# Ledger of designs, part 298: peptides against a protein of PDB entry 9GMZ

Target 1, 343 residues: chain A of PDB entry 9GMZ
Amino acid sequence: TGFPLELLTRPATERLAYFENYTVAHPRLKEVYEILMRTIAEPAGASFIFVYGASGVGKTTLRLRVEQKLTELALPKLESDRARVPVVGIEAIAPESRYFNWKEYYTRALITLEEPLIDHKFDYGVRGISRDNFGKINVESKVVAPALRRALENALIHRHPDVFFVDEAQHFGKVASGYKLQDQLDCLKSLANMTGILHCLLGTYELLTFRNLSGQLSRRSVDIHFRRYCADSPEDVQAFKSVLLTFQQHLPLAETPNLVDHWEYFYERTLGCIGTLKDWLKRVLSDALDREATTITLKDLQKRALSVAQCQKMFKEIQEGERQLSETEADVQNLRSALGLGA

## One batch from the design tools (peptide; made by RFdiffusion4, then SolubleMPNN)

Design b2_p28_3_s3 (from b2_p28_3, 14 letters changed)
Fold by OpenDDE base, seed 4:
Structure b2_p28_3_s3 (fold): chain B 343 residues (1-343), chain A 28 residues (1-28)
Amino acid sequence: as target 1 above (343 residues)
Amino acid sequence: SEDLRHQLQRKEEALARQKRPLAPLEVS
């Protein structure tokens, strides 16, 4: 099934919005989605889930899909329990300063917890946190980080989300020289313990460094590797080609572009990352719509491709992350073998 | 491939319908 043909008569904005909101349910996304949904449903005493993978693999798409599904599943309960928020998702911001801004993090989390649809003012027990007439949380500049933390703890306890998502969580690792990354982990661990809310950190392979520093989180965390498609796997190549086929069917253009014939070029410039692929196609689609073009050409693709230098940098970061995981897997196998447990 | 788009739009619409009051935290 392709895009709705009626889109061809619609404004460029609607056509672009169609593609932006379209998600290919590719094998790796489905696999990670099922693991994540199962882990959220049955955390088995876990306080953390780590979802790590290449930049542009589709972690944000995964988060949004899980957030959606959790919301849908909660809807019947939400009619009776009006205080409950089924899921909270925030994106960690790269600090402009050398220090992670916990005040901003807590503020963003509080703002996200306050659905604009909650008519009654929740007293967070903190002066300077108010709701405006539009139902948005306003946090006064005078409110200090420890007060915002308590407000967030109270809000999370009261709202009882099934999970608290933090996207781009590798930004917690961007601590100034002199602050221990461990202190950041201890803060997150404390928040999870105080609230009883499961935390899911999504990030790049830089999140592994963060994960490895917390020997205490190892016992209370579930790790989920969101793998890219690998060109050395025939199955992964076929899956990647299938994604290209799906995208070409869902580009709202008069003539279906042949993306599949260029699969190697798409792989070269995305490293098997479907998010990177989607973002590329989105840029190319936008250009095509602006020109009222009937299709997308290889020249249009080349114009919006990542540079070889960008791909080489991204590939080095991926290889280092994949190497670290492979070493960890080998260590587990060695430990099992040493214990007389089969590999 | 499953088109998950209709599901996102339903979430936004469902979220937009859930005007719920928060009970005050009883600060005992």
Scores: peptide ipSAE 0.000, ipTM 0.292, DockQ to the pose 0.014; fails the geometry check
Fold by OpenDDE base, seed 5:
Structure b2_p28_3_s3 (fold): chain B 343 residues (1-343), chain A 28 residues (1-28)
Amino acid sequence: as target 1 above (343 residues)
Amino acid sequence: SEDLRHQLQRKEEALARQKRPLAPLEVS
């Protein structure tokens, strides 16, 4: 099964949009999706889920697929509970300063939670929060962060989402001191506790610093490692080749490119990260469509590839994250052995 | 809400109109 052939007669914008919205259900994505969905359904007293993995592994794709599924599952209940929002997802912004902008965070969370189409408009009792003629939340510049927090707490309680997603959550860690990072975690923990809403933080391996800094969060968190594909695993290599095969079938071009024959080059420049692969292919497809090309070539791929220097930097960050996790696994094994539970 | 349903329905209709195969992530 490939792309709809009718796309070949459609504008370049529609062809590109098809590929942008196409998701390959690869084994690691499926595994993490199933674990995440199960954990959201049965959090077992957890207040946090941490989803960590390499940059470009596909965390945003995972989030969007879970958001879609939770929304679909909630539809029958939303007929009776019109105030409910099934899921809310935001992306954390990298702070311009060494300080996380909580005012901006709360504002974005409120704007996302209070979609224009929510019939039940709540007054959150905060002056300077209004709705425009389209029902969009407007926050006046004079509204302070504590007032926005109270508004968000009330919104989360009233809307009662199954989960609150924060993508790029490593940006909470970009605080100059470990003390300030702890304060950020305590603020998030307090928000989760006050609202009773499960929080899912998705991020890079920098998110592991959150786990290590808060022994109190670790007791109320579930960790999900979104692994890349590893070239030393035959099964992972086969899965990666299968993803390439699927992508080549879903590139809306007149001639199907042979991506699979170049799997090693794709692996070298993606480090086994499917999001990085998709973004690369998207750039190459865009260039091909702009040229009205019938296919993509190795030269087209090379033009849009990440540099070796970029890949080396990304690989070092991955290796450090994987090392930290391996050490944690070894510590668990050592603890089990010391307890007489066996290795 | 009826509007979230309409947004989903519009997204589903847009997805259906675009014949975008959402690869099933669930094991049927």
Scores: peptide ipSAE 0.013, ipTM 0.387, DockQ to the pose 0.020
Fold by OpenDDE base, seed 2:
Structure b2_p28_3_s3 (fold): chain B 343 residues (1-343), chain A 28 residues (1-28)
Amino acid sequence: as target 1 above (343 residues)
Amino acid sequence: SEDLRHQLQRKEEALARQKRPLAPLEVS
């Protein structure tokens, strides 16, 4: 089904909002969604889930969909358990220094856990944490990171989310190499263990460096690779074309643009990343709506495309991540062969 | 009580606001 035709008579803001809120349930998103939902329901003693993949593959979309679903599933139980928050999601901030800002992380997590409409205002037991008249948490500058950690631990225990999401989790790894990176892992591991809350770290392939530092985390983690579509796979090309077909049907324009015939150009400038594709189409749609255009053209697409240099940089980062995973698969095969297990 | 219903409704509305109303996942 295409977009609601009544949108053609609506303001540009409503037409753009429709497309922004629209999500294509493409095969890779559906697969990763099902794996992630299953893993959250039955973590089997895992403390961590790692979701890694290219920038713009759709990790944030995945998170938001899982957060929506977990909330919908929890709603009937929230009447009896008013203290519960079904899911918590934050975005990790890139450190301005060689050190990860744990104070900011804990503060953002606490703010996210403090829904103003939670009837049971939890006492964090920490001086300098207050609530305004709207129930919003205020953390005084004097509150130190260890106190904020204790407040977060208590809040997570009290609110008991099914999962704690950290988006852009590669930012934990952007600290100085060596012992400091292990200390960050141990800090997260301790938080998960002390609270009993499953942590899901979503990030780029830089997250693999973080994951690989702890052979102990590998035993307590589930890995989910959110793959891009690859042009060397006929099935992936067909899935990518199907996504383009769906997007062209859901662009609220008077004339349906032919995106599918330009699939190679879309692939060249997105590297098979559907989030990158959606963001591109959103920019082009915004421009078309501003001009009151009936459709979008190849020239409109070209005007808002990522540069070849940007795509080359992104592709290098993807290739390095895919290489690291392929080496791990080869290491498993070599280990199996060395153990006398058939490949 | 009416107060509880209003609290639940406000909580549903806030949970709905925190979670941008995502359109259904449509499969092509």
Scores: peptide ipSAE 0.008, ipTM 0.398, DockQ to the pose 0.017
Fold by OpenDDE base, seed 3:
Structure b2_p28_3_s3 (fold): chain B 343 residues (1-343), chain A 28 residues (1-28)
Amino acid sequence: as target 1 above (343 residues)
Amino acid sequence: SEDLRHQLQRKEEALARQKRPLAPLEVS
């Protein structure tokens, strides 16, 4: 079933919003979603989940779907436990300085935990943290990072989310020399241990460098690789074509564009990343709606495509990440063989 | 109480507004 035909009589803003809100349930997204949901339900003593994959593979879409589902599952319990927040999600910001801003991280986490609609307000035990008349948290500039950490620990314990998401988590690794990176990892580990809250770090393959530096985090972490679709796999090519067909049916245009016939061009400019594909189609749809166009042409696609130079850069970053994972898998097999456990 | 239903409904509506209705991951 395609888009609701009634959208063709609606304003361009409503037509664009429909497509923006539409999510294709593609095989890799379903697989990673199921693994992540099971791991959150039964962490088996894990304190961390690492979700890594290419930029634009769909990690933010995955997070939003899991956040939705965890909230739906928590609704019956929120009647009895009004203090509970089912899920917390923040995005890590790239630091402006060579040092990670823990004060900003703790402040953002606190603001996200304390939605204005939470009826039960508690005291953080920290001077300079207040709520306005609308229930929004205000953190005074004088509040230091150790005090904000204690406030966050208390808030996480009190709100007891099933998981704490950190999107763009590769930004933790960009700033620190090896020693300072270890201290940052130990700080996150300590926060997870003190609160008992499972942390899920979502990021690019740069997150692997962060993971590999902490042998202690590896013992209490679950890894989830969110793979792109690969052109050398017939099954992956078929899945990618199926995604194009689905998007084609859900573009709210009078004439259905033929995206599937251009699958190679879509693959070339997305590298098999469905998030990149969706964002490209959003830009093209916006342009088409602004022109009151009946369909999307190849020329419209070309106008909003990533450049070849951008794709080449992104592909090198992907290949390096995929190589590191393949080497790690080989090292595990070599270790098993050396232990006499068989392949 | 009617107040709790209105609060739950407002939370559901606020969740529905914040969480853009994502299409079901169910196999159509």
Scores: peptide ipSAE 0.010, ipTM 0.399, DockQ to the pose 0.018

Design b2_p28_3_s4 (from b2_p28_3, 11 letters changed)
Fold by OpenDDE base, seed 4:
Structure b2_p28_3_s4 (fold): chain B 343 residues (1-343), chain A 28 residues (1-28)
Amino acid sequence: as target 1 above (343 residues)
Amino acid sequence: MDDLRAQLERKERALAEQRRPLEPLKVE
C-alpha cells in the first residue's frame, strides 16, 4: 500500500503534510520503540532513560511516537483521573549564551505540561504563574528559576506523567566556562528524585559524556542506543533499501520515483540515518510539488542533498560516538570475564 | 463527563492528525 491516491488531487500543502506525518516503521525504530515502551512501563527503579544516537537517526520521531502511544493508552484512565497527564515532552534549546538556561527550560516544561484541556487547575504555589482564559500557562518574566523549579516539581507530582521526555538533551552539556556539567546532572537527578517521575533524555552521542560523569545516574539509568544502519552489514543495507522502497511508495507524486536504485547515494548522504533521509526527501518533495512535477529525479535529489563536507563532519561525530560505545561494551565484557561470568 | 470525553476525543483527533501511526516497512 502506498499513499492515498486521492492526495494527487489535493493541494500541495496537504500532499506535503501527508509525507511529513508519515513514519516508516523501520527495524531500528521498532526495536528502540519496544525497548523504550517496556522500560517506561517497568522502569525497575530507574530514574533516567538515555536514548542516544546519531543526529538525524530518528530520536524525535521515536519520542513523538511514544508520546502518542502513551497518550492513547492513558485515555481511558484520564476519564477518571482528570488531573493526570500521560506524558510530557520538551526539546532542550541550544543556549544562546554559553550556559544552559534553566529558567527557560522550566518555563517550557510548565507550558508543555499544562495543556488547555486539563480542567483540573491546581495552584503552582508560585506568584506570577497563571493560566490565561484559554487555559495556557503564562509565566511572568519576574519569576526566578528556583520558583519555576518548584512549580515544575509540583506540577509533575500532581500531573504524574509516566515519563518526562527531553529531546536534544546534549544541550545540557553546554556549560559556560567555570560551571560544572555535574551540577546540571545533579539538578536533573534532583528533579527526578523529588517528583518520582521517570526522565527520558534523548540526544546525540554527546549524552555519553553527560552520562559518564555521574556514576549514580548510571546506576539508576537505562541506556538505549539508537543505531544507524551500517553499510558493512548486509542486514542493515537491506533494511535501508526497504526504507527507501517504503518512502518511494509514500511520496504523493503521480509517478513513483525509483529511490532504491540509488541506495548507495542515499546512504552516502544520510550515513544510514533515516531522519536525515526523510528530511532530504521532504525538501525534494516540496520542490517537486512547487513545480507541479509528476515525479522526482536524481537531479532533484542532488539539488537538496547534504554536501560531502557536511556528511564527512557528521560521520566523524558518529564514529567517535560509536567508538566510545564499543569501548564501554568491551569494558563490560572485560568486567564480566574478570568476574567469571560468560561473555 | 460529556465535556471531558469530548475534550479527550478532540485531543485524540488532533494527535491522530498531527501524528499518523507507524507505517509498516515493506520488505523487498
Scores: peptide ipSAE 0.010, ipTM 0.375, DockQ to the pose 0.036
Fold by OpenDDE base, seed 1:
Structure b2_p28_3_s4 (fold): chain B 343 residues (1-343), chain A 28 residues (1-28)
Amino acid sequence: as target 1 above (343 residues)
Amino acid sequence: MDDLRAQLERKERALAEQRRPLEPLKVE
């Protein structure tokens, strides 16, 4: 079953919105979703979950699907506990300076956690944190980071989410010195310990550098690798072709484009990353709808493709991340051998 | 979960139906 055929008579904005909101289920997304949902339900004393993988693999899509499911599962409990928030999710901002902006982080976390529509509005005990006439949180410029932290700790304890998501979490690691990176880890660890709230950090392979700096976090964390599809695996190639087939059926165009026959070109320009593929097809669909085109062509695809130079850069970053994970497996074997544990 | 599984199963069926032999791209 493809897109609803009635969309062909609808405005371009509705046709584009349909495709934007459409999520392709694929084996890696399903696997990581099941692991993440199980780990959130039964953290077994973990305070952190790390989800790492290539840029554009689909981590944000994973987060949004988990947020939806946790909200659905919490609905019966929210009738009795109206103060509870089932899940909170933010995106970490890239630092403009050599320092991570904790004031901005705490402000965004509070704004997201304390949405205007939430029942049982409570006082944070911090002067300069207020709600406007629309119920939106406002933080005055005079409020200092330690006061915002205390407000967030109190809000997290009171709202008791099942998990706190931080997307693009590699931005915590984009700090000029290793010492400051350790301070960021200790700050996050302290927040998780003080609130009792499970934190899930989603990011690129740069998140591994952040993860490896704290031997104490290693004992209280679960690691989840969100892998791309690899062209050297027949099963991965088949899964990637299956995704292309689904996308071609769900592009709201009068003539169904043949994407599957061009699978190698799609693989070359996405590196097996389904998020990159979806974003490419969104741009091409938008262009086709603007021209009132009946279908998309190879020329339309080429116009919106990532350049070969961009793909080569992204591929080097992926290879370095995949290498670091493979070396960690070898290091475990070397550690076992050094401990006198047989291979 | 059931929607994701049903989507995967529908895709596997659609791929099985589209198993026209991919004519080998003649690399000229």
Scores: peptide ipSAE 0.000, ipTM 0.339, DockQ to the pose 0.025
Fold by OpenDDE base, seed 2:
Structure b2_p28_3_s4 (fold): chain B 343 residues (1-343), chain A 28 residues (1-28)
Amino acid sequence: as target 1 above (343 residues)
Amino acid sequence: MDDLRAQLERKERALAEQRRPLEPLKVE
């Protein structure tokens, strides 16, 4: 089943929006989704979940799908508990300075917790936090970060989400010193402990630095590796071709393009990252729709492809992350061997 | 939105059925 054929008679904006909102199910996304959903349901005393993987692997798509599912599962309970928010998701912002902007983080988290549909307006007990006439939170510039933290702690306790998502969480690590990184982790750990809310940090392989810095976090965290597809695995190549086939069926064009026959070129320019692939196809689709084209061509793909230099840079970052994980696996195997536990 | 599992299973079936060679991407 492809896209709804009725889209061919719709405006370019609707056709593009369909593709933007379309999510391809693929084996790695399914696997990580199932692990993440299970871990959220049964955290077993974990306070953190770390989801790490390549940039453009699809972590944000994973988050949004989990948020949707948790919301759907909570609907029957939300009728009786109108104060509850089933899930909260924010994106961590890259610091403009050597310091993470905690004030902005807490403000964004508070704004996200205030879904306009929540009838039960909570009083944060903090001077300078108000709601406008539309129910949107307004935080005055004079409100300090410690006050916003207390407001967020109270809001998280009151709203009691099943999980608090932080996307692009590697941005917490963009601080000049390991000490400041530890302080930031201790702040997050304290927030999770004070609220009793499970935190899920999604990010690049730079999140592995967080795992290594705190042996206490590792004891209270679950790690989920969102792998890219690898060209050296026949199964991964087949899964990647399968994603291309699905995307070609869901491009709202009059003539279905053959993407699958060009799988090597798509792999070369995406490194097996499905988010990168989707973003590329979105750009190409937008160009095709602007021209009122019936299909997309190889030239259209080439025009919107990432440069070889961009791919080489991304690949080096991926290889370093994959290496760090492989070393950890080797260290476990070496430890087992040293303990006289068979390989 | 379809359950991710159901979508994957439908896709795996569709791939098994669509092992037909697709037409090459047009090069203008």
Scores: peptide ipSAE 0.015, ipTM 0.379, DockQ to the pose 0.027
Fold by OpenDDE base, seed 5:
Structure b2_p28_3_s4 (fold): chain B 343 residues (1-343), chain A 28 residues (1-28)
Amino acid sequence: as target 1 above (343 residues)
Amino acid sequence: MDDLRAQLERKERALAEQRRPLEPLKVE
């Protein structure tokens, strides 16, 4: 079933919002979703989940879908436990400085955890943390990072979410020295241990460096690789074509564009990353709606495509990440072989 | 109660509007 035909009579903003909010189910998203949901339900003593994959593979979409499902599953319990927040999700900000801003991180986490409509107001015991008239958390500039951390620890304990999501978590790694990255990972580990809250870090293949830096995190982490679709796999090509077919049916245009016939061009400019594909199509749809166009053309696609240089850069980053993972898999196989555990 | 439920319902509706059933990829 395509988009609701009623959208054709609606403003461009509503038509765009429909497509922005639309999520294609695709095999890799479903697989990672199922693994992530299972791991959150049964962490087996893990304190961290690492979800890594190419930029634009769909990690944010995965997070939002899991947040949604966890919220839905918690609804019956929230009637009895009004203090509970089922899930908290934040996006890590790229530091403007050479150092990660922990004060900002804790502030954002507190603001996200303490939604205005939580009936059970918690006193953080920290001067300069208040709620405004709308119930929004206000943090005064004088509040120091250690005080915000204590407030967040107390809030996480009190609200007891099933998981704490940090999207774009590779931004923790953008520190000038490996030692500072270790200190940051130890800080996150301490937060997870002190609160008992499972942390899920979503990010690029740069998250693989976190495994290498913290042998203690690796022992208490579950790793989920969100793979792109590969053109050398017939099954992956078919899945990618099926995604294109679904998107063409869900573009709120008067005439259904034939995206599937251009699958190679879409693959070339997305590297098999469905988030990159969706963002491209959003830009193209926005342009089409602004022109009151009945459909999208190859020219419209070309206008909003990533440049070859951008794709080449992204592909190098993907290849390096995939290589690091393949080496790890080979090391496991070599270890198994050396142990006399058959291949 | 009603406002949290209405926000959860608005989140659930915004999420349910986003919850178009992941149409099974019909492998045609």
Scores: peptide ipSAE 0.007, ipTM 0.368, DockQ to the pose 0.022; fails the geometry check

